# Peptides against a protein of PDB entry 3VZA, part 158

Target 1, 98 residues: chain A of PDB entry 3VZA
Amino acid sequence: RVERLCKSKELFEERLGLEIRRIHNEQLQFIFRHIDHKDPDKPYMFTLSINEQGDYEVTSCTPPLDCISEFQLKVRETNNFSAFIANIRKAFTALSFK
Target 2, 62 residues: chain B of PDB entry 3VZA
Amino acid sequence: AAYVTQLYYKISRIDWDYEVEPARIKGIHYGPDIAQPINMDSSHHSRCFISDYLWSLVPTAW

## One batch from the design tools (peptide; made by RFdiffusion4, then SolubleMPNN)

Design b2_p28_6_s3 (from b2_p28_6, 10 letters changed)
Fold by OpenDDE base, seed 1:
Structure b2_p28_6_s3 (fold): chain B 98 residues (1-98), chain C 62 residues (1-62), chain A 28 residues (1-28)
Amino acid sequence: as target 1 above (98 residues)
Amino acid sequence: as target 2 above (62 residues)
Amino acid sequence: SEKAEFLKKIREEYPPEVALLVYLNERP
């Protein structure tokens, strides 16, 4: 069971190009790769916490995204976490073409 | 690892077929509408193309 | 608020990954 779950994690990481890490202060770091086709291993990342008010909070974003604050509001309203992550990746993708 | 895989499912809505050969990317994407099969030969595509394709299956509508 | 109290309980019981999952599924 443990090996199966480990394999699952590795498949998601490679196929989606998304790594999820636990970091300090009870935060999660989401690291996207496979964004820039010329540099597939270049990371695009953000960190996420749930603040004391019980709301999603993006605590960092590298590189910065102008739309991240709006996405934070949207996910707070909808709780659509899937769309939240997908929209961030879409925004990073758009940024990679600049 | 168990919990992070659940998180990946919550994000992507993809369930992989773990019994196929490693070069075969096979699974099902469960969207709000009809489920869509995934069946790719990874040797025929770049890592970036594969990721872009899979993410294209994930709705961005809030 | 309800969300604040809910989060407090979740954080005390679960690590961040699990806390997020519970939050996704059960937040007020």
Scores: peptide ipSAE 0.580, ipTM 0.947, DockQ to the pose 0.512
Fold by OpenDDE base, seed 5:
Structure b2_p28_6_s3 (fold): chain B 98 residues (1-98), chain C 62 residues (1-62), chain A 28 residues (1-28)
Amino acid sequence: as target 1 above (98 residues)
Amino acid sequence: as target 2 above (62 residues)
Amino acid sequence: SEKAEFLKKIREEYPPEVALLVYLNERP
């Protein structure tokens, strides 16, 4: 049912604290929340595209992560998108403690 | 919505149980090892704790 | 390149989130 599909998206958004949005220029925006326990609604986000060469490309990262370029290389090599997203969240989490 | 849900599964490897009460976070995490059940009472945890816990299930090895 | 051509085809057929899924599953 359409109702279940909508519910599914909402459950993932709330429980994972991850929103996925379409944005301009054929990009996806990944918005993490629930990172900072003192400010659960503070967003940590990056945008992703597949460039004209057919490679994953992080087009923005807010706040910036020193490791994001390395993660981009890793996901290009492994195609392990799950690890890619999880590592970014881990990095944002570490950043929130600084 | 169907496709974004598939994307969430590709990311998290979690399949939710949609037949339980809203306060019950129930599902299954599928990983390289044995599938692990998820069964939490959201009223007993902060949103941040819940998210952290669920993400802890997702391996970070490339 | 093969990947570039693949991406072009995907974008012509699918919206971004679906394109990503297809890419994840089928990229050269």
Scores: peptide ipSAE 0.576, ipTM 0.947, DockQ to the pose 0.516
Fold by OpenDDE base, seed 3:
Structure b2_p28_6_s3 (fold): chain B 98 residues (1-98), chain C 62 residues (1-62), chain A 28 residues (1-28)
Amino acid sequence: as target 1 above (98 residues)
Amino acid sequence: as target 2 above (62 residues)
Amino acid sequence: SEKAEFLKKIREEYPPEVALLVYLNERP
């Protein structure tokens, strides 16, 4: 099962083009690739924590997204984490065409 | 790895079939509608296309 | 607050990725 879980992680990383890393200060880094078809390995990333108030908080976003604050608000309201991540990817995709 | 895979499921709602050939992307996406099968030949598509397609399965409605 | 207390509990028990999962499932 351990090998299966490791394989699962690798499959998700490659197929979704999404890597999830634990970083300092109890944060998670979400790294999107396969966004720019001209440069599939170009990373688009953000970091996430749960702040002292117990709310989702985006602590960084590279490249920056104008909509990230709104998405943070939305995920706090809805707790729809799937939509949160998907919308961020959609926004990064849109940004890659500009 | 166990917990990160759970995160991936919470995000994508995809469950992979791990018993297929490496070039086969096979699984099931679970959404608000009926479950949708995933069955792709990765050799026929770019990495970006595959990712875009899979993400297209994930609803963006809040 | 209720969420703050909840966060305190899960952080004491779980690493960040697990804490997030618990938060996703059980947050107030």
Scores: peptide ipSAE 0.573, ipTM 0.946, DockQ to the pose 0.512
Fold by OpenDDE base, seed 2:
Structure b2_p28_6_s3 (fold): chain B 98 residues (1-98), chain C 62 residues (1-62), chain A 28 residues (1-28)
Amino acid sequence: as target 1 above (98 residues)
Amino acid sequence: as target 2 above (62 residues)
Amino acid sequence: SEKAEFLKKIREEYPPEVALLVYLNERP
């Protein structure tokens, strides 16, 4: 059902505070909100591509995360995309408390 | 738009109950162990709390 | 490589978000 699919997207965006966008050069942008309880709409984001070698590649991360390169390696090894996204959110959350 | 919901499921492993009233956050989180039911009254929580709680259900083990 | 060739095929057929899903599910 088309109506359900549209509603589903909105529910995920609001409840998870995660928006997924297409951007130029075959990239996806993942935008986290609801990270900073003092500023719920403050975005924490990264962009992702599958490079020419067929590997996950984080092409940007704002704000920067020291652990992002390690996470990129881990998701390449495990293909555990769920853990990849969850760990990034966890890292952004930790960063918001500095 | 159709396939992005599948991506959200791959990320969160959450399946929503779409038949409940908007103020009710109801669904099921699926994981390697026992499925976790979700049943929250959104009027009792902040958006940040809700998101934090839902993400806490998602395993971070690689 | 096999992985690179797989990527080329899915990119020709699917938009980025769908390509990612296919990659997640079926990558070599």
Scores: peptide ipSAE 0.580, ipTM 0.947, DockQ to the pose 0.489

Design b2_p28_6_s4 (from b2_p28_6, 8 letters changed)
Fold by OpenDDE base, seed 1:
Structure b2_p28_6_s4 (fold): chain B 98 residues (1-98), chain C 62 residues (1-62), chain A 28 residues (1-28)
Amino acid sequence: as target 1 above (98 residues)
Amino acid sequence: as target 2 above (62 residues)
Amino acid sequence: SEKKEFLEKIRAEYPPEVALLVYLNERP
């Protein structure tokens, strides 16, 4: 059971190019790789927390995304967390083309 | 680990087939309509292509 | 709010290390 879950996590990390880390102060760090085809290991990342009202809050984004505030608003309105993460990756992908 | 893997499923809606050989990327993507099979030979694709393809299965509509 | 109440429930029932993960997975 534990081994299966560990394998599952590793498969998601490699295949999606997405690592999820627990960070201090009740935050999660989402690290995207496999974005830049010329540099597959280059990380694109953001951190997420929940504010005192229970709403999603992006606490950092590296590199910065102009659209991140709008995405934060959208996920608060729709609660579509999947679309939230997917749109951030899409935005990072667009940014990688410079 | 259970909570993290569940979050990956919440994000991607992908369920992997864990019984196949490591070089085979096999699973099912559960979209809002019809489930779609995933069946790729990882040796035939770059890591970036694989990730891009899998993420293309995830809807971006809010 | 419902969001805040749910967060408080999760924090009361789960260790801090996994509370946020559970919240993200289970939030209605």
Scores: peptide ipSAE 0.713, ipTM 0.957, DockQ to the pose 0.860
Fold by OpenDDE base, seed 4:
Structure b2_p28_6_s4 (fold): chain B 98 residues (1-98), chain C 62 residues (1-62), chain A 28 residues (1-28)
Amino acid sequence: as target 1 above (98 residues)
Amino acid sequence: as target 2 above (62 residues)
Amino acid sequence: SEKKEFLEKIRAEYPPEVALLVYLNERP
């Protein structure tokens, strides 16, 4: 039900430290938190759209990731969206240690 | 909210147990092989640890 | 392409504010 859906979203946001926002121009913003253990609320984010060919397109990444273009290629090849998001989080995590 | 929730599942492959108390993080992660039960007391862990743990369940192999 | 056709289908059937979400969830 609606109540459960709202609760579900809240649980995912808090437990995964991942917020998903719909933003302008048919984009989704993925905001990772709980990355930096010294600053759990520090956001690491990227935006995603689908181009006219139906391919995944990262439109921004903050902070920037050197690997993001490769990940975009990989998700286009494999259509493994889960691995795509997980690898981005992994990359952000690695970045937080530097 | 339904579509967002579905996307969370697509990403994480986690299905929560919504009947437990808020402090209990209980659910199931559905991996390619065997389903992994999730059952932890959030009061015993930092938010970062919890998130790191849950994400560790998600395969990164393409 | 299949992806493009599917995208167009989704955009035709869903409001713009949710089309992307639906596409991501349902694209084969």
Scores: peptide ipSAE 0.710, ipTM 0.958, DockQ to the pose 0.836
Fold by OpenDDE base, seed 2:
Structure b2_p28_6_s4 (fold): chain B 98 residues (1-98), chain C 62 residues (1-62), chain A 28 residues (1-28)
Amino acid sequence: as target 1 above (98 residues)
Amino acid sequence: as target 2 above (62 residues)
Amino acid sequence: SEKKEFLEKIRAEYPPEVALLVYLNERP
């Protein structure tokens, strides 16, 4: 049902604090919120594309993460997209405590 | 737009129960091991706590 | 490459979010 699908998207966005947006040049933007407990609406985000070689590519990361290049390599190797996103959120969480 | 829910499942491995009242966060997290039931009263927790808890269910092993 | 050709096919048929799903599930 269309109504359920719309509700599902809203539930995931709110409960996971993760928004997924289509942006220019065939890219997806992943926006994490609910990271900083002192500022729940503060966004932590990265953009993702599949490059001309057909590989996952992180095209931006804000704030920057030292580990993002390694995660990009790992997801290319494993295709474990769940772990990829979860590890990025974990890294953003760690960064929020600095 | 409708297919984004499938992407959320690929990311989180969570299937929500859509028939419960809005204050109830109920669902199942699926993983390589035993499925983990989710059943929370959202009125008892902050948005950040809820998100942190749900993400804690998602394995980070590659 | 096979991966590049696959990407071109899915992009021609699907929007980015769906293309990503197909890529996740079916990439060479």
Scores: peptide ipSAE 0.576, ipTM 0.946, DockQ to the pose 0.475
Fold by OpenDDE base, seed 5:
Structure b2_p28_6_s4 (fold): chain B 98 residues (1-98), chain C 62 residues (1-62), chain A 28 residues (1-28)
Amino acid sequence: as target 1 above (98 residues)
Amino acid sequence: as target 2 above (62 residues)
Amino acid sequence: SEKKEFLEKIRAEYPPEVALLVYLNERP
């Protein structure tokens, strides 16, 4: 049912604190919240595309992460998208303590 | 919505139980190890704690 | 390249989030 699909998306968004949006130029925006316990609504985000060469490409990262380029290389190598997203969240979490 | 849900599963490997009350966070995390049940009362935890806990289930090994 | 051709194909057939899913599952 349509209701279940909408509910599913909402549950993932709230429980994981991760929103996924379509944005211009065939990109997806991944928005993390619930990272900073003192400011749960503070967004940590990056945008992703598959470039003309057919490779994962992080097109933006806010706030910037020093490790993002390495993660991009790793996901290109491993195709482990789960680890890719989880590592980015971990990096954002570490950044929130600075 | 169906496809974004599939993407969430590819990311988190979590399958929710949609038949429980809204305050009950119930589901199963799948992974290389034995499937891990999720069952918690959201009213007893902050949003950040819940998210941190759920993400802790997701392996970061490449 | 093979990946480029694959990307063009999936973009023609699917919206971005679905294209990503297909890419994750089937990329060359």
Scores: peptide ipSAE 0.582, ipTM 0.947, DockQ to the pose 0.515

Design b2_p28_7_s2 (from b2_p28_7, 9 letters changed)
Fold by OpenDDE base, seed 5:
Structure b2_p28_7_s2 (fold): chain B 98 residues (1-98), chain C 62 residues (1-62), chain A 28 residues (1-28)
Amino acid sequence: as target 1 above (98 residues)
Amino acid sequence: as target 2 above (62 residues)
Amino acid sequence: SEEELERRLKKEEEEYEKMKKMFDKLLS
């Protein structure tokens, strides 16, 4: 079981190019790689927490995304966390072409 | 890593086949309508292409 | 070793358990 869970995480990390890490103050760091085809290891990341009101809150975003505040609003409205993450990756991808 | 793997599934809706050879990317994406099989040879594609393809399966509609 | 890896993974899982409130939200 432990080995299977470990393998699962590794497969997701490599295949999605997404690493999920816990950081201080009960936050999650989402690190996207494989965004820039010219530099596959270049990280694009954001951190997420649940605020005192119980809402999703983006606490940092590197590089910054103009749309991140709107996405935060959308995920609060819809609770569609999958779309939230996917849209962020899409935005990072668009940014990598600039 | 139970929480993390659950989160990956929540995000991607992908269930991997863990019994295949390492070079084979095999699984199922569970979309809102039809479950779509995934079956790729990783040696034939770049890491970026693979990731882009898999993420393309994930709906972005809110 | 495998045993050492299991201990590390267990500790990691315990840290995530501390974030149960957050994961309840994310996985809801």
Scores: peptide ipSAE 0.513, ipTM 0.928, DockQ to the pose 0.721
Fold by OpenDDE base, seed 2:
Structure b2_p28_7_s2 (fold): chain B 98 residues (1-98), chain C 62 residues (1-62), chain A 28 residues (1-28)
Amino acid sequence: as target 1 above (98 residues)
Amino acid sequence: as target 2 above (62 residues)
Amino acid sequence: SEEELERRLKKEEEEYEKMKKMFDKLLS
């Protein structure tokens, strides 16, 4: 099982181009790659925490996204975390064409 | 890690087939009303195309 | 080695357990 979990993580990282890392102050860093087809290793990332009220809070976003605040609101309203992450990737993809 | 793999599933709703050869990307995406089989030859596609395709399976409706 | 891998993964999992509150939110 341990080896399977390790393999699973590696497959997701490579195939989705998404790395999830723990960082200081109980935050998660989400790092998207494979966004820019001309530079597949270029990272697009944001960090996430749970605030004192228990709500999702984006603590950073690089490069910045105009829509990130709206998405934070949406995920708080819907609790659709999957759509939250997918929409962020979609936004990063759009930004990569700029 | 159990937490991370669970999170990947919650995000993507993809379950991989771990018994196939590395060059074969095989699994199932569980959508809200249909299960979509995944079966790709990674040697035929770029890393970016593969990622874009897999993410295209994930609904963006809130 | 396999033993070393198990030790590393267990340690990693232990660190994530410290973030149980967050993961309970994310995974619920």
Scores: peptide ipSAE 0.515, ipTM 0.928, DockQ to the pose 0.683
Fold by OpenDDE base, seed 4:
Structure b2_p28_7_s2 (fold): chain B 98 residues (1-98), chain C 62 residues (1-62), chain A 28 residues (1-28)
Amino acid sequence: as target 1 above (98 residues)
Amino acid sequence: as target 2 above (62 residues)
Amino acid sequence: SEEELERRLKKEEEEYEKMKKMFDKLLS
């Protein structure tokens, strides 16, 4: 099982181009790669925490997304974390074309 | 890595087939209505294409 | 080695256990 979990993580990282890392203050860093087809390793990332109220809170976003605050609101309203992450990736993808 | 793998599934709703050769990207995406099989030869596609394709399976509707 | 891998992964998992509240939220 341990090896399976390790392999699973690696497969997700490579295939989705999404790395998930724990960082200080009990936050998660989501690092998207494979966004820019000209530079597949270019990272697009944001960090996420749960605030004292128990709500999702984006603590950083690099490069910045003008829609990130709206997405934070949406995920709080819907609790659709999958759509939250997917929309962020979509936004990063759009940004990469500019 | 139970938490992280669970999170990946929460995000993507993809279940990989771990028994196939590394070059084969095989699994199932479990959408809200339809389960869609995934079966790709990674040697035929760029990393970006593969990722874009897989993410295209993930609904963005809130 | 497999033993080393298991130890590494165990330590990693222990770190995530510290974030149980967050993961409970994310995975709910």
Scores: peptide ipSAE 0.513, ipTM 0.928, DockQ to the pose 0.714
Fold by OpenDDE base, seed 3:
Structure b2_p28_7_s2 (fold): chain B 98 residues (1-98), chain C 62 residues (1-62), chain A 28 residues (1-28)
Amino acid sequence: as target 1 above (98 residues)
Amino acid sequence: as target 2 above (62 residues)
Amino acid sequence: SEEELERRLKKEEEEYEKMKKMFDKLLS
């Protein structure tokens, strides 16, 4: 089972171009790659925590996204975490064309 | 890695087929209405194309 | 070694257990 879990993680990382890492202060870092077709290894990332009120809170975003605050609001309202992550990737993709 | 793999499934709704050769990207995406099979030859596509395609399966509607 | 890998992964999983509150919300 342990070996299967490791393989699963590796497949998701490579195929989705998404790495998920735990970082300081009980936060998760989401690192997107394969965004820029001219530079597939260029990272686009954000960090996420749960604040004292129990709500999702984006603690950083690199490069910055002007829509990230709106997405944070939306995920708090809908609790649709899948759409939250997908929309962020979509926004990073749009940014890469600028 | 259980938490992380669970999170990947929560995000993507994809279940991989682990029994195929490494160059074959095979699995199932479980959408709200229908399950769609995934079956790609990675040697025929760029990493970016593969990722873009897989993410296109994930709904963005809130 | 395989044994060392299992120990590492177990330790890593224990660190994620400390984030149970967060994962409970994410996976709800």
Scores: peptide ipSAE 0.512, ipTM 0.927, DockQ to the pose 0.766

Design b2_p28_7_s3 (from b2_p28_7, 14 letters changed)
Fold by OpenDDE base, seed 5:
Structure b2_p28_7_s3 (fold): chain B 98 residues (1-98), chain C 62 residues (1-62), chain A 28 residues (1-28)
Amino acid sequence: as target 1 above (98 residues)
Amino acid sequence: as target 2 above (62 residues)
Amino acid sequence: EAEELARRLEEERKAYEQMKKMFDYLLS
């Protein structure tokens, strides 16, 4: 089971190009790769926490996304975390073409 | 690792087949409609293509 | 429709609670 869990994490990281890390101040860092086809290892990142009110809060985004605040609002309204992450990746992808 | 894998599933709704060869990307995406089988040879595609394809399975509708 | 919508909202709420719990564990 432990072996499978480790393999699972590695498969998700490689295949989705998404790494999830714990960082200081009770935050999760989401690191997207495989966004820029010309530079697959270029990272696109954002950090996320749950604030004192219990709401998802994006604490950083690199590179910056104009839509990130709207997405934060949307995920608070819908609780659709999957769509939240997917839309962020979509936005990063669009940004990589500019 | 258990919790992060759960998070990956919550995000992607993908369940991998862990019993196949490393070069085979095999699993199932469980969307709101019909489940979509995943079965591709990773050696035939770029990493970016694979990621883009898999993410294309994930709905972006709120 | 209203009852179906209410059901969906409850499911979304439950999903949030599960996510929050996962966050807590991941950050522990």
Scores: peptide ipSAE 0.426, ipTM 0.925, DockQ to the pose 0.029
Fold by OpenDDE base, seed 1:
Structure b2_p28_7_s3 (fold): chain B 98 residues (1-98), chain C 62 residues (1-62), chain A 28 residues (1-28)
Amino acid sequence: as target 1 above (98 residues)
Amino acid sequence: as target 2 above (62 residues)
Amino acid sequence: EAEELARRLEEERKAYEQMKKMFDYLLS
């Protein structure tokens, strides 16, 4: 079971190009790769926490996204975490063409 | 590892087939209405193409 | 429509609670 879980994590990381890490101050770091086809290893990342009110809070975004505050509001309203992550990747993809 | 794999499923709604050879990307994406089978030969595609394709399966509607 | 709205709100709440629990485990 443990071996299968490790394999599952590796498959998701490689195939989705998304790494999820725990970082300081009780935050999760989401690192997207495979965004820029000319530089597949270039990272696009943001950090996320749950604040004292129980709301999702984006604590950093690199490179910065103008829409990230709007997405934070949307995920708080809908609790659609999947759409939240997918929209961030979509925004990073659009940014890679600029 | 169990917790992060659960998170990946919550994000992507993809369940992989773990019994196939490494070069085969096989699984199922569970959408709100219809399940979509995934079956790709990774040797025929770039990593960026594969990721873009898989993410295209994930709805972006709030 | 009121019943449908109530159902959707409950589903969203449940989804959040599940995610919150998952985050707590990941951050502990």
Scores: peptide ipSAE 0.420, ipTM 0.924, DockQ to the pose 0.028
Fold by OpenDDE base, seed 3:
Structure b2_p28_7_s3 (fold): chain B 98 residues (1-98), chain C 62 residues (1-62), chain A 28 residues (1-28)
Amino acid sequence: as target 1 above (98 residues)
Amino acid sequence: as target 2 above (62 residues)
Amino acid sequence: EAEELARRLEEERKAYEQMKKMFDYLLS
């Protein structure tokens, strides 16, 4: 089981180009790669926490996204975490063309 | 690892076939209406293309 | 059909609430 879980994690990381890490101060870091076709290893990342009210809170975003605040509101309203992550990736992709 | 893999599934709704050869990207994406089979030869595509394709399966509607 | 859709949506919302609890655990 442990072997399968490790393999699963690696497959997701490579195929989705998304790494998820636990970092200091009770945060999750989401690192997107494979965004820029000219530089596939260039990271696009954001950090996420649960605030005192129990709501998702984006604590950082690199590079910055103008839409991140809106997405934070949307995920709080809809609870659609999948769409939240997918929209962030789409936004990073759009940014990579600029 | 268990928690993160669960999170990956919650995000992507993809279930991989772990018994195939490494060069074969095989799995199922579970959408709201139909299950979409995934079956790709990784040697025929760039890493970016593969990722873009897989993410294209994930709905962005809130 | 509408009732079935509403049911599925509610189930998904509940699942995400559970996920938030999981996040809280992971972040703690």
Scores: peptide ipSAE 0.402, ipTM 0.924, DockQ to the pose 0.030
Fold by OpenDDE base, seed 4:
Structure b2_p28_7_s3 (fold): chain B 98 residues (1-98), chain C 62 residues (1-62), chain A 28 residues (1-28)
Amino acid sequence: as target 1 above (98 residues)
Amino acid sequence: as target 2 above (62 residues)
Amino acid sequence: EAEELARRLEEERKAYEQMKKMFDYLLS
């Protein structure tokens, strides 16, 4: 069971190109790779927390995304976390072509 | 790792088949309406292509 | 009508609670 869970995490990280890390101040860091086909290991990342109101809050985004504030609002409204993450990746992908 | 794998599922809605050869990417994406089987030979695709493809399965509609 | 809206809102709330719980465990 433990072996399978470890393998599962590794498969997700590699196949989705998404690493999820716990960082200081009770935050999660989401690190996207495999965005830039010319530089697959180039990271695109943001950090996320739940604030005192219980709302998702993006605390950093590197590189910056103009749409990140809107996405934060959207996920608070819809609670569609999947779409939230997917849209961020989509935005990073678009940014990589600029 | 249990919690993070749960998060990955909440994000991607993908369930992997863990008992296949390493070069085989096999699983199921559970969409709102249909379940989409995943069955790829990783040796035939770049890492970026694989990731792009898998993320394309994830709806972006709010 | 109104009940359907209420149901959807409740389901969204439940989804949030599940995610929050997951976050709490990850951050613990």
Scores: peptide ipSAE 0.421, ipTM 0.923, DockQ to the pose 0.028

